Peptides against a protein of PDB entry 7BDX. Designs and how they scored, part 124

Target 1, 212 residues: chain A of PDB entry 7BDX
Amino acid sequence: EMGAAACTLLWGVSSSEEVVKAILGGDKALKFFSITGQTMESFVKSLDGDVQELDSDESQFVFALAGIVTNVAAIACGREFLVNSSRVLLDTILQLLGDLKPGQCTKLKVLMLMSLYNVSINLKGLKYISESPGFIPLLWWLLSDPDAEVCLHVLRLVQSVVLEPEVFSKSASEFRSSLPLQRILAMSKSRNPRLQTAAQELLEDLRTLEHN

## One batch from the design tools (peptide; made by RFdiffusion4, then SolubleMPNN)

Design b2_p16_2_s1 (from b2_p16_2, 10 letters changed)
Fold by OpenDDE base, seed 5:
Structure b2_p16_2_s1 (fold): chain B 212 residues (1-212), chain C 212 residues (1-212), chain A 16 residues (1-16)
Amino acid sequence: as target 1 above (212 residues)
Amino acid sequence: as target 1 above (212 residues)
Amino acid sequence: SSELEELAELNEKRAA
């Protein structure tokens, strides 16, 4: 309980850029983010066969950790720190997103995807995550999720790849050959307006890239 | 490990007034400080007979909690919050300071005494803690500690009482009848310059109050 | 300036 409460407060205040700078300005940041990755991994590995109690202290703690990573990645110096000094954490997030089944830990998936999206704002970050083994198959695995919020954040991450020519050119063949076009087309007809818009925009970007 | 790391970061960033305002501006502050008191109490109760591992995750966690309370009390709105909405936490700190033996948990005692001193900057806070049952005996109990830092922070808290006529007048008879004058005189000859100065200042203040 | 503004709009912050 107390750990989750403290971590939740840290998550809340990490929405401030000055707080992110203060977190990173100390000698404790590296250790914190190392243990964060291990804690998130331990949690996801423990979920095998159990009904996730979404309201548990453990779940709240892991959500707060993922939220902190997201808020750190929302700041330029935070992105630089993650990409330069906490690559293992990024690898962990990618691995955990692959380990989670469709419909499993939806809130955590969204937070982790938001963190990766924020990292993708940095060209170095986008290069790093897109060159990770199994990245393209992972995107399609995640896009099979029944949850609209998961799918939305996957589409946004896919768009970040598509909009960066240097990154997209390296993966273009694999991307085009495996693209779940029918799934994206179905999402462009979603009742969720955010998902609908994101799918439509991605389809337009993809069409533009076929003609260029 | 992870809880202590998160709480330590929260402690570090709580040195900022803006972070304290952010902590208090949410609906989670009350719950956090309630659980803080319970956690500190649980820790102190568990120390009976065990050698305190000062470097343990548990100790670090409790130190961070006490540090957060200290930093919250260092800000005017934080003092107001503690005195208005977290009185149980103040009662807990007073109780724990009474339960700890001389030389036991020195670092925690210092942090808790610093929090009470910060609360004493507010007249309402000083009134509240000074009117707590056993407050004067508690000060003398704490002043029997062999640690110079503990004694220093006790003397500072005693000085806050002595310098406030409205508060001192209510306790003046008990205070004067139980004052460990020989102990304070010994501290005025300490090799620790901060302790020496604090003891000398308090002796001067006490002499002034006898002549008025 | 436009790139910084665009980056600011792209940043996702989640409050607890």
Scores: peptide ipSAE 0.031, ipTM 0.828, DockQ to the pose 0.078
Fold by OpenDDE base, seed 4:
Structure b2_p16_2_s1 (fold): chain B 212 residues (1-212), chain C 212 residues (1-212), chain A 16 residues (1-16)
Amino acid sequence: as target 1 above (212 residues)
Amino acid sequence: as target 1 above (212 residues)
Amino acid sequence: SSELEELAELNEKRAA
């Protein structure tokens, strides 16, 4: 309980750039983010046996951790830190997104995807995550999620890849050959306006790339 | 481990007034400080059986909690919050300071005393803690601690009481009758310059009050 | 790239 409460407060205040800088300026950041990855992994591994009540302190704690990572990644210096000093955490996030089943831990998936999107704003970060083994299959796996919010954040991450020629060119063949076009087209007709817009924009970007 | 790391980061960033305001501006502050008191109490109660290794994650966690309280109390709005909305936490801190033996949990005592000193800057806070049952005996109990830092922060808290006529007048008789004058005089000869100065200043303030 | 700079404006912070 207390750990979850403290972590939740830290998550809330980490929305400030100054707080992120303060977190990273200390000597404890490396350890914190190292343990964060391990803790998130342990949580996801615990799900295979018991239906963790989504409202548990443990769940809330892990949500707060993922939220902190997201907020850190939302800042330029935070992205630099993660990509330079906490790559194992990024590897863990990618792993966990693959390990979770569609519809499982939706809130956590959203937060992790938001963190990866924020990392993708940095060219070095985008290069790192996109060069991760199985990255493209992972994107399509995640797009199979029934949750519109998960799909939205996946589409945003996909868009980050397609908008960067230096990155997209390296994976263009695999990307084109495996693209779940029918799924994205279906999303472009979603009743969720955010999902609809993201899918439409991505389809337009993809059309532009085919003509170039 | 992870809880202690998160709480330690929260402690570090709570040195900022803006972070304290952000903590208090949320809907979670009340719950957090309520659980904080309970957690600190549980920790102190656990000491009676096992020599808790001072370097344990549990100890570090409780130190961080006490540090957060101290940093919150260092801000005017934080003092107002504690005195208005988290009195039980203040009661718990006073209780724990009484329950701990001389030389036991010195670091925690210092942090708790610092928090009480910060609360004492607010007249309403000073009134509240000074009107707590056994407050004066508690001060003298704490002055029996072999640690100079504990004694220093006790003397500072005593000085807060004596410098406020509205508060001192209510307890002046008990204060004068129970004053460990020989102990304070001994501290005025301490090799610790901070302790020496604090004891000298308090003795001067007390002399001034006797002549008025 | 200019596109990443534009995406930087779209970075997301998540409040608790």
Scores: peptide ipSAE 0.036, ipTM 0.832, DockQ to the pose 0.057
Fold by OpenDDE base, seed 1:
Parts: sequence; structure tokens; C-alpha cells
Structure b2_p16_2_s1 (fold): chain B 212 residues (1-212), chain C 212 residues (1-212), chain A 16 residues (1-16)
Amino acid sequence: as target 1 above (212 residues)
Amino acid sequence: as target 1 above (212 residues)
Amino acid sequence: SSELEELAELNEKRAA
């Protein structure tokens, strides 16, 4: 309980850039983000056995950790820190997104996807995550999720790849050959306005790339 | 481990007034400080049985909690919050200071005493803690500690009482009858310059009050 | 790139 409460407060205050700088300026940051990855991994591994209630203290704790990573990645110095000093955490997030089944741990998936999107704002971060083994198959795996919010954040991450020619050119062949076009077209007709807009924008970006 | 790491980071960033305001402005503050008191109490109760290593994750976690309370009490709005909304935590700190033996958990005692001193900067806080049952005996119990840093922070807390006529007048008879004058005089001759100064200043303040 | 700067304006902070 107390750990989850402390971590939740830390998540709340990490929305401030000055707090992110204070976290990263301390000698504890490296250790904290190392243990964060391990803790998130341990939690996801525990889900295969026991139907853990999503409202547990452990779940809240892991959600707060993922929230902290998202808020750190929202700041330029935080992105730099993650891509330079916490690559193992990024690798862990990518792995966990692959290990989770469609519809499993939706809230955690959303937070992890938001963190990856924020990392992708930095070209170095985008290069790092897009060059991860199985990244494109992972995007399509995640896009098969029944949850509209998961799909929204996947589409935004896909857009981040598509909008960067240096990154897209490296994977363009694999991307074009495996693109779940029918799924994205279905999302462009969604009743969810955020998902609809994200899918429409991505389809427009893709059409522009086919004509170039 | 992860809880202690998160709490330690929260302690570090709580040195900022803006972070204290952010913690207190959230809907989680009341719950957090309630669980803080319970966690500190559970830790101190566990010490009577097992020689817990002071370097344990649990010890670090509780030290970070006490540090957060100290940092919150260092800020005016934090003092107001503690005295208005977290009195049970103050009662717990006073109780735990009484339960700990001389030389036991020195680091935790120092942090708790620092938090009480910070609370005592507010007249409402000073009134609240000084009117607690057994407060004067507690001060002398704590002043029997062999640790110079514990004794220093006790002397500062005693000075906070002595310097406030409205508070001192209510307990002046008990204070004068039980004052460990020989112990304070011995501290005024200490090789520790901080302890020496604090004891000398308190003796001067006491002499001034005897002539009025 | 200007596009990355525009994406940077879309920094997502998640409240607890």
C-alpha cells in the first residue's frame, strides 16, 4: 500500500518539468529506472498465472511507474536520459507490449505506448525503438487490440515512424508488405472521434508517401 | 526495493516548495500521510523483535517517509496541512519518539525531531505538540540519548517552547521542576560545536526567564 | 525537423 501511495504521488508531481529535472539530476535516477523495468516485467509475468485484480495495490504501483516514465519522456531532458542511460527500460517496455495479449492490461499498455510515443519525438529515440527487433510486427500485434485507446496510441506511434523519412525509408518495404490497411480503414470509420481522426491522418500520410 | 526507490526520489524532490504544494493540492495527500504514520509505527514495532539491519530497504523507506514529513513541515502550507489535517501523524511521531530507546534508530529520531521542530515554527503547531500528554517528560527522555545529533534537535525543540511565552507559561512549573540542568550544562561544554552552541543559547534563554 | 517540433508540442503528460 505505502509504496503504491508514494509512487502515485511521484507520478503526479512528475508532470512538472522541474520535478523531472530534479529526479534526473540526482544520483538515484539510474537505479530507479532500472528497478522500474524489472518491476513492470515481474508484474506482467505474474499475470499469466493469477487473474490479478486490476485494482490491486500492485497494479496501481505499476501504473504509477509507467506514468512516471511517460512524464519523464514528455520532457526533452527526460527523452535524452531514457535513450542514453535507460535503453534497457525501453527494451523492457517493447518486450512487455509484445507479451501482453489483446485486451490484457489495457491501462498499462496505454501508458507504455504513450511513453514510447514521447520517446519517438526525439529522432534518436525514434531510431532506437524502430530498429528494435520485430518492431513492425509488434505495431500490428498491438493494433489487433479490441480497445480503441490502445489502437489510438499505436496509430500515433505508427504516424511518428511514417512522418520521419530517415526512419521510414529503412523499413518501408516491410511496412508496405505487412500494413493492416483494412484494419486502419475500419478505424477511420470508428465512432470514437479520436481514433477516427488518427486513422484518417495516417491514411493521408500513407497516400502521400505512395505518390512520392 | 522499488517502493523505497520511489519514496527516496519523492523525498529528494519534496525539498522544493512547489513540489510540496503539488503533493498537498492533490486528492492523495490525506491518504498518503495517514499511511505514512501507520508505516512508521509498524516499522518501530518490528524493531523490538528482530535486529533489523539499519541499511535494509524497509529502513530506507521509513527514513524517506520521515524526510518527506520534515520537508513538508519546512513549508508554511505544509505546516498548516499537518496541524489541521494530519494531527494523527504528529501524535504518531510523538509516540514513536517515546517508544524508541536511547541509541535506537538515531537517524529516524533525528528526522522525526526535525519535523516536529519545523511544525513548532507555527504557533498553532507549537501549541499542539506542547499540549500533548507527557511532552515535557518526552523531551527529557530524548535528551538522555547518547547521540549528539538527537540531543541537538531536542535542545532546538526545547528552545522553541522556551522562546514562546504563551506556550512556556502553561508548562513553566513542570518545566522548572524537571529541567535536566546538569545534562544541558554538560552539553554546553561538548566538543560538538553545534551541540555546544545550542546548549549555551538555551541556558541564556532560561537565565533570562528566571530574572523576569 | 519541423515535424518533430510539431510533435514535441504534442508531448503527453499523464496525470495520476
Scores: peptide ipSAE 0.032, ipTM 0.831, DockQ to the pose 0.076
Fold by OpenDDE base, seed 3:
Structure b2_p16_2_s1 (fold): chain B 212 residues (1-212), chain C 212 residues (1-212), chain A 16 residues (1-16)
Amino acid sequence: as target 1 above (212 residues)
Amino acid sequence: as target 1 above (212 residues)
Amino acid sequence: SSELEELAELNEKRAA
């Protein structure tokens, strides 16, 4: 209980850029983010056996950790820190997103996807995550999720790849050959306005790239 | 491990007034400080049996909690919050300081004493803690500690009482009858310059009160 | 760079 409460408060205050700078300016940041990855991994591995109720202290704790990573990645110095000093955490997030089944642990998936999207705002971060083994298959695996919010954040991450020519050129062949076009087209007709818009924009971006 | 790391980061960032305001502005502050008191109490109760190494994750966690309380009490709105909404935590800190033996858990004592000193900067806070049952005997119990840093923070708290006529007048008889004058005089000759100065200043303040 | 900055404004700071 107390750990989850403390971590939740840290998540809340990490929405401030100054707090993120303070976290990263300390000598404990490296260890914190290292243990964060391990803790998240342990949590996901525990899901195969016990119906961990989403409302458990453990779940709240892991959600707060993922939230902190997201908020750190939301600012330039935080992205730089993650891509330079906490690559193992990024690798862990990618791995965990692959290990989770469609519809499983939706809130955590959303937070992890948001963190990856924020990292992708930095060209160095985008290069790193997009060059990860199985990245493109992972995107399509995640896009098969029944949850609209998961799919929204996947589409945003796909858009970040598509909008960066230097990155997209390296994966363009794999991307085009495996693109779940019918799924994206279906999302462009979603009743969820955010998902609909994101799918439409991505389809437009893809069309622009085919004509160039 | 992870809980201690998160709480330690929260402690570090709580040195900022803006972070304290952010913590207190949330809906989780009351619960957090309630559980904080319980956690600290549980830790102190566990010391009677197991040689908890000061370097344990549990110790680090409790030190961080005490540090957060100290930093909250360092600002005006934090003091107001503690004295209005978290009196049980203040009562717990006073109780725990009494339960600990001289030389036991020095770092925690220092942090708790610092928190009480910070609370004492507010007249309402000073009134509350000084009117606590056994407060004056507690001060002398703590002043019997062999640790110079513990004694320093006790002397600072005693000074806060002495310098406030409205508070001192209520306890003046008990204070004068139980004052460990020889102990304070010995501290005024300490090799520790901070302790020496604090003891000298307190002796001067006491002399001024006897002549008025 | 400018599109990345605009995307940075879209950084969803999820407060707890």
Scores: peptide ipSAE 0.030, ipTM 0.825, DockQ to the pose 0.058

Design b2_p16_2_s2 (from b2_p16_2, 9 letters changed)
Fold by OpenDDE base, seed 4:
Structure b2_p16_2_s2 (fold): chain B 212 residues (1-212), chain C 212 residues (1-212), chain A 16 residues (1-16)
Amino acid sequence: as target 1 above (212 residues)
Amino acid sequence: as target 1 above (212 residues)
Amino acid sequence: SSELAELEELNDKRAA
């Protein structure tokens, strides 16, 4: 209980750039992010049984951790820190996104995807995550999620890859051969305006790349 | 482990006034400070056996909690919040300071005393803590601690009482009758310069009050 | 643009 409350407060204040800088400026950041990855992994491994504990202190704690990582990754120095010093955490997030089934831990997926998107704003971050083994299959697995918010954040991450020629060129063949085009086309007709827009923009970007 | 790490980071960033305001501006503050008191109390109650676990995750967690309370109390709006909305926490801190033996949990005592001193900067806070049952005996009990930092923060809290006539007048008889003058005089000769100065200043303030 | 993970936005989705 107390840990979740403290972590929730830390999540709330981590929306500030100055707080993120303060977190990273201390000698505790490395340990914190290392344990964060382990904690998230332990939580996801515990879910193999009863899905019912979404409102537990443990769930709230893990959501707060994912929120903190997201907010840290929203800042340039935070992205640099994660890619330089906390790669294991990024690897863990990628692994956990693959381990979770469609519809499972939707809120956690959204937060983890937001964190990866934020990391992808940096070319070094984008390179790192996109060169991760199974990254492209992972994107398509995640895009099979019935949740519109999960799909939205997947599409945004896919767009980050597509918009960076240096990254896209390395995986273009695999990307094109496995692209769930029909799924993305269906999303472009979504009633969710954010999902609809993201799918339309991605389709336009893909069309531009096919003509170049 | 993770809870202690998160709470330690929250402690570190709570040194910022803006972070304190952000903590208090959310709907989670009441719950956080309520659970904080309970957690600190549970920790102190667990110490009845082996004093050995000072370096445990639990100890670090409680130190971070006390540090957060101290930093919140360092800000005017934080003091107002604690006195208006978290009186049970203040009562708990006072109780725990009485429950701890001399030399026991010195770091925690220092942090709790710092928090009470910060609360005492506000007249409403000073009134509240000084009107707590057994407050004067508690001050003298704490001043019997062999630790110079504990004694320093006790003397500072005593000085806050002495410097406020509206508060001091209510307890002046009990204060004068129980004053450990010889102990304070000994502290005025301490090799610790901060303790020495605090004891000298308090003795001067007391002399001024005896002549008025 | 970067995204912040807001506590309130995640709570409002629970009320829906």
Scores: peptide ipSAE 0.076, ipTM 0.821, DockQ to the pose 0.062; fails the geometry check
Fold by OpenDDE base, seed 5:
Structure b2_p16_2_s2 (fold): chain B 212 residues (1-212), chain C 212 residues (1-212), chain A 16 residues (1-16)
Amino acid sequence: as target 1 above (212 residues)
Amino acid sequence: as target 1 above (212 residues)
Amino acid sequence: SSELAELEELNDKRAA
C-alpha cells in the first residue's frame, strides 16, 4: 500500500518539467528505471495465472510507474535519458505490449503506448523503437485490440513512423504488405471522434505516400 | 525494493517548494500521510525483535518517508497542512521518538526531530506539539541520547519552546523543575561546534528568562 | 505534441 501511494504522488508531480529534471539530476534515476522495467515485467507475467484485481495496490503501483515513464518521456531531457540510458526499459515496454492479449490490461497498454509515442517525438527514439525486432507485427497485434483508446494510441505511433521518411523508408515494404487497411478503414467510421480523426488522418497520410 | 526507490526519488524532489505544493494540491496527500504514520510505526515496532539491517530497503523506505515529512514541514503551506489535516502523523512521530531507546535508529530520530522543528516554526504547530501528553519528559529522554546530532535537534526544538512566551509560560514550571541543566552544560563543552553553540545559546536564553 | 498521463483521467475511468 505505502509504495503505491508514494509512487502515485511521484507520478502526479512528474507532470512538471522541473520535477522530471530533478528526478533525472540525481544518481538514483538509473536504478529507479531499471527496477521499473523489472517490476512491470513481473506484474504482466503474474497476470497469466491469477485474476489480479485491476484495483489492487500492485496494479496502482504499476500504473504509476508507467505514468512516470510517460511523463519523463514528455520532456526533451527525459526522452534523451530514456533513449540513451534506459533502452532496456523501452525494450521491456515493447515486449510487454506484445505479451498482453487483446482486451488485457487496457489501462496499462494505454500508458505504455503513450510513453512510446512520447519517445517517438525524438528521432533517435523513433529509430530505436522502430528498429526493434517485431515492431511492425506488434503494431498490428495492438491494433487488433477491441479498446478504442488502445487503438487510438497505436494509430498515433503508426503516424509517427509514417511521417518520418528516414524511418518509414526502412520498413515501407513490410509495413505496406502487412497493413490492416480494413481495420483502419473501420476505425475511420468509429463513433469515437478521436479514433475516427486519427484513422482518417493516417489514411490520408498513407495515400499521399503512395502518390509520391 | 521498487517502493523504496520511488519514495527516495519523491524525497529528493520534495526539497522544492513547488513539489510540496503539487503533493498537497492533490486528493492523495491525506491518504499518503496517514499511511506514512502507520508505516513508520510498524517499522519502529519491528525493531524490538529483529536486528533489521539499517541498510535494508525497509529502512531506506522509512528514512525517505521521514525525509518527505521534513521537507513538507519546511514549507509554510506544508506546515499548515500537517497541523490542520495530519495531526495523527505528528502524534505518531512524538510517540515513536518516545519508543526509541538512546542510540537506537539515530538517523530516523534526526529526521523526525527535524520535522518537528520545522512544524514548530508555525505557532499553531508549536502549540500543538508542546501541548502533547509527555512532551517535556520526551525532550529530556531524547536529550539523554549519546548521539550529538540527535541532541542538537532536541536543543533546537527546546529553543523553539523557550523563545515563544505564550508556549513557554504554560510549561515553565514543569520545564524548570525537570531541566537537565548538567547535561546541557556538558553539551556547551562539546567538541561538536554546532552542538556547543546550540547549548550555549539555549543556556543564555534560559538565563535571560530567569531575570525577566 | 507530447502527452502527459494525468492521474485524474485514469481515476475517473476507474470510478466509473
Scores: peptide ipSAE 0.068, ipTM 0.818, DockQ to the pose 0.065; fails the geometry check
Fold by OpenDDE base, seed 1:
Structure b2_p16_2_s2 (fold): chain B 212 residues (1-212), chain C 212 residues (1-212), chain A 16 residues (1-16)
Amino acid sequence: as target 1 above (212 residues)
Amino acid sequence: as target 1 above (212 residues)
Amino acid sequence: SSELAELEELNDKRAA
């Protein structure tokens, strides 16, 4: 209980850039983000056995950790720190997104995808995550999720790749050969306006790239 | 481990007034400080059985909690919050200071005494703690500690009482009858310069009150 | 633009 409460408060205050700078400027940051990855991994591994209630203290704790990672990645110095000094955490997030089944731990997936999107704002971060083994298959695996919010954040991450010519050119062949076009077209007709817009924008970007 | 790491980071950033305001402005503050008191109490109760190593993750977690309380009490809105909305935590700190033996958990005692001193800066806070049952005997119990840092923070808390006529007048008879004058005089000759100064100032303040 | 993960949005999604 107390650990989850402390982590939840830390998540709340991590929305401030000055708080993120204070976290990163301390001698405890590296250790904290190392243990964060281990804790998230341990939680996901525990799900294959026990139907853990999503509202448990452990779930709240892990959601708060994922929230902190997202908020750290939302600022320039936080992205630099993650990409330079906490690559293992990024690798862990990518692995966990692959390990989770469609519809499993939706809230955690959304937070992890938001963190990866924020990391992708930095070209170095985008290069690092896109060059990860199985990254493109992972995107399509995640896009098979029945949850509109998961799919939205996947489409935003896909757009980050498509909008960077240097990154897209490296995997354009694999991307074109495996693109779930029918799924994205279906999302462009979604009743969810955020998902609809994200799918439409991505389809427009893809059409522009096919004519170039 | 992860809870202690999160709490340690929260302690570090709580040195900022803006972070304390953000913590207190959230809907989680009351619950957090309630669980803080319970966690500190559970830790102190566990010490009577097992020789817990001071460097354990549990000890670090509790020290970080006490540090957060101290930093919250260091600012005006934090003092107001503690005195108005978290009195149970103040009662718990006073109780735990009484339960701990001389030389036991020195670091935790220092942090708790610092938090009470910070609360005592507000007249409402000083009134609340000084009117607590057994407060004056507690001060002398704590002043029997062999640790100079514990004794220093006790003397500072005693000075807060002595320097407020409204508070001192209520307990002046008990204070004068039980004052460990020889112990304070011995501290005024200490090789520790901080303890020496605090004891000298308190003796000067007491002499001034005897002539008025 | 970067996105913040707000606690309030998660609480509102719990109430829904």
Scores: peptide ipSAE 0.060, ipTM 0.819, DockQ to the pose 0.063; fails the geometry check
Fold by OpenDDE base, seed 2:
Structure b2_p16_2_s2 (fold): chain B 212 residues (1-212), chain C 212 residues (1-212), chain A 16 residues (1-16)
Amino acid sequence: as target 1 above (212 residues)
Amino acid sequence: as target 1 above (212 residues)
Amino acid sequence: SSELAELEELNDKRAA
């Protein structure tokens, strides 16, 4: 309980750039983010056996960790730190997103996808994530999620790839051959306005790339 | 491990007034400080059986909690919060200081004494702490500690009482009758310059009160 | 633009 409470407070205050700088300026940052990845992995591995209530202290703790990672990645120096010094954590997040089934741990998926999106704001971060083995299949696996928020954040990450010619050109053939176009078209007709807009914008970006 | 790491980071960033305000502005502050007291109490109660290594993750966690309380109490709004909304935590700290033996958990004692000193900066906080049952005997119990830092922070808290006439007048008779004068005189001759100075200043303040 | 993970939005999404 106490660990989750402390981590939740740390998550709340990590919305401040100055707090992120303070976290990263300490000698404990590397260890903290290393343990963060291990803790999230242990939690996801434990889900196969015990129906951990989504409202458990352990779940709250892992959500707070993922929230902290997201908020660190929202800041330029935080992105640089993650891409340079915490690549193992990024690899762990990618792995966990693949290990989770559609509809499983939706909130954690959203936070992890938000963290990856924030990392992708930097070209170096986007290159690193997009060059990860199985990245494109992972995006389509995640896009099969019944949750609109998961799908929204997947589409945003796909858009980050599509909008960077240097990154997109490396995987354009695989991307075009495996694109779940019917699924994205269905999302463009969603009653969820955010999902609808994101799917429509992505379809427009893809059309522009096909005509060029 | 992860809880201790998160709490240690929260402790580090809680040195900022803005972070303290953010912690207190959240709906989670009351619960957090309630659990903090319980966690510290559980740790101290566990010491009788298992020689918990002072460098354990559990010890580090409790030190970070006490550090956060101290940093909250260092800010005016934090003192007001503790005195108005977290009196149980203050009572717990006073109890734990009594439960610990001389030389036991020195670092925790120092942090708890620092938190009480910070609370005593406000007249309302000083009144609350000094009116606690057994407060004066507790000060002398703590002053028997072989650790110079513990003794230093006890002397600072005693000085806070002595310098406030409205508070001192209520307990002046008990204070004068139980004062470990020989111990304080010995501290005024300490090789530790901070302890020496604090003991000397307190002796001067006491002399001034006897002549008035 | 970067996105912050706000505690309240995730709690409100839990309550809905």
Scores: peptide ipSAE 0.068, ipTM 0.820, DockQ to the pose 0.062; fails the geometry check

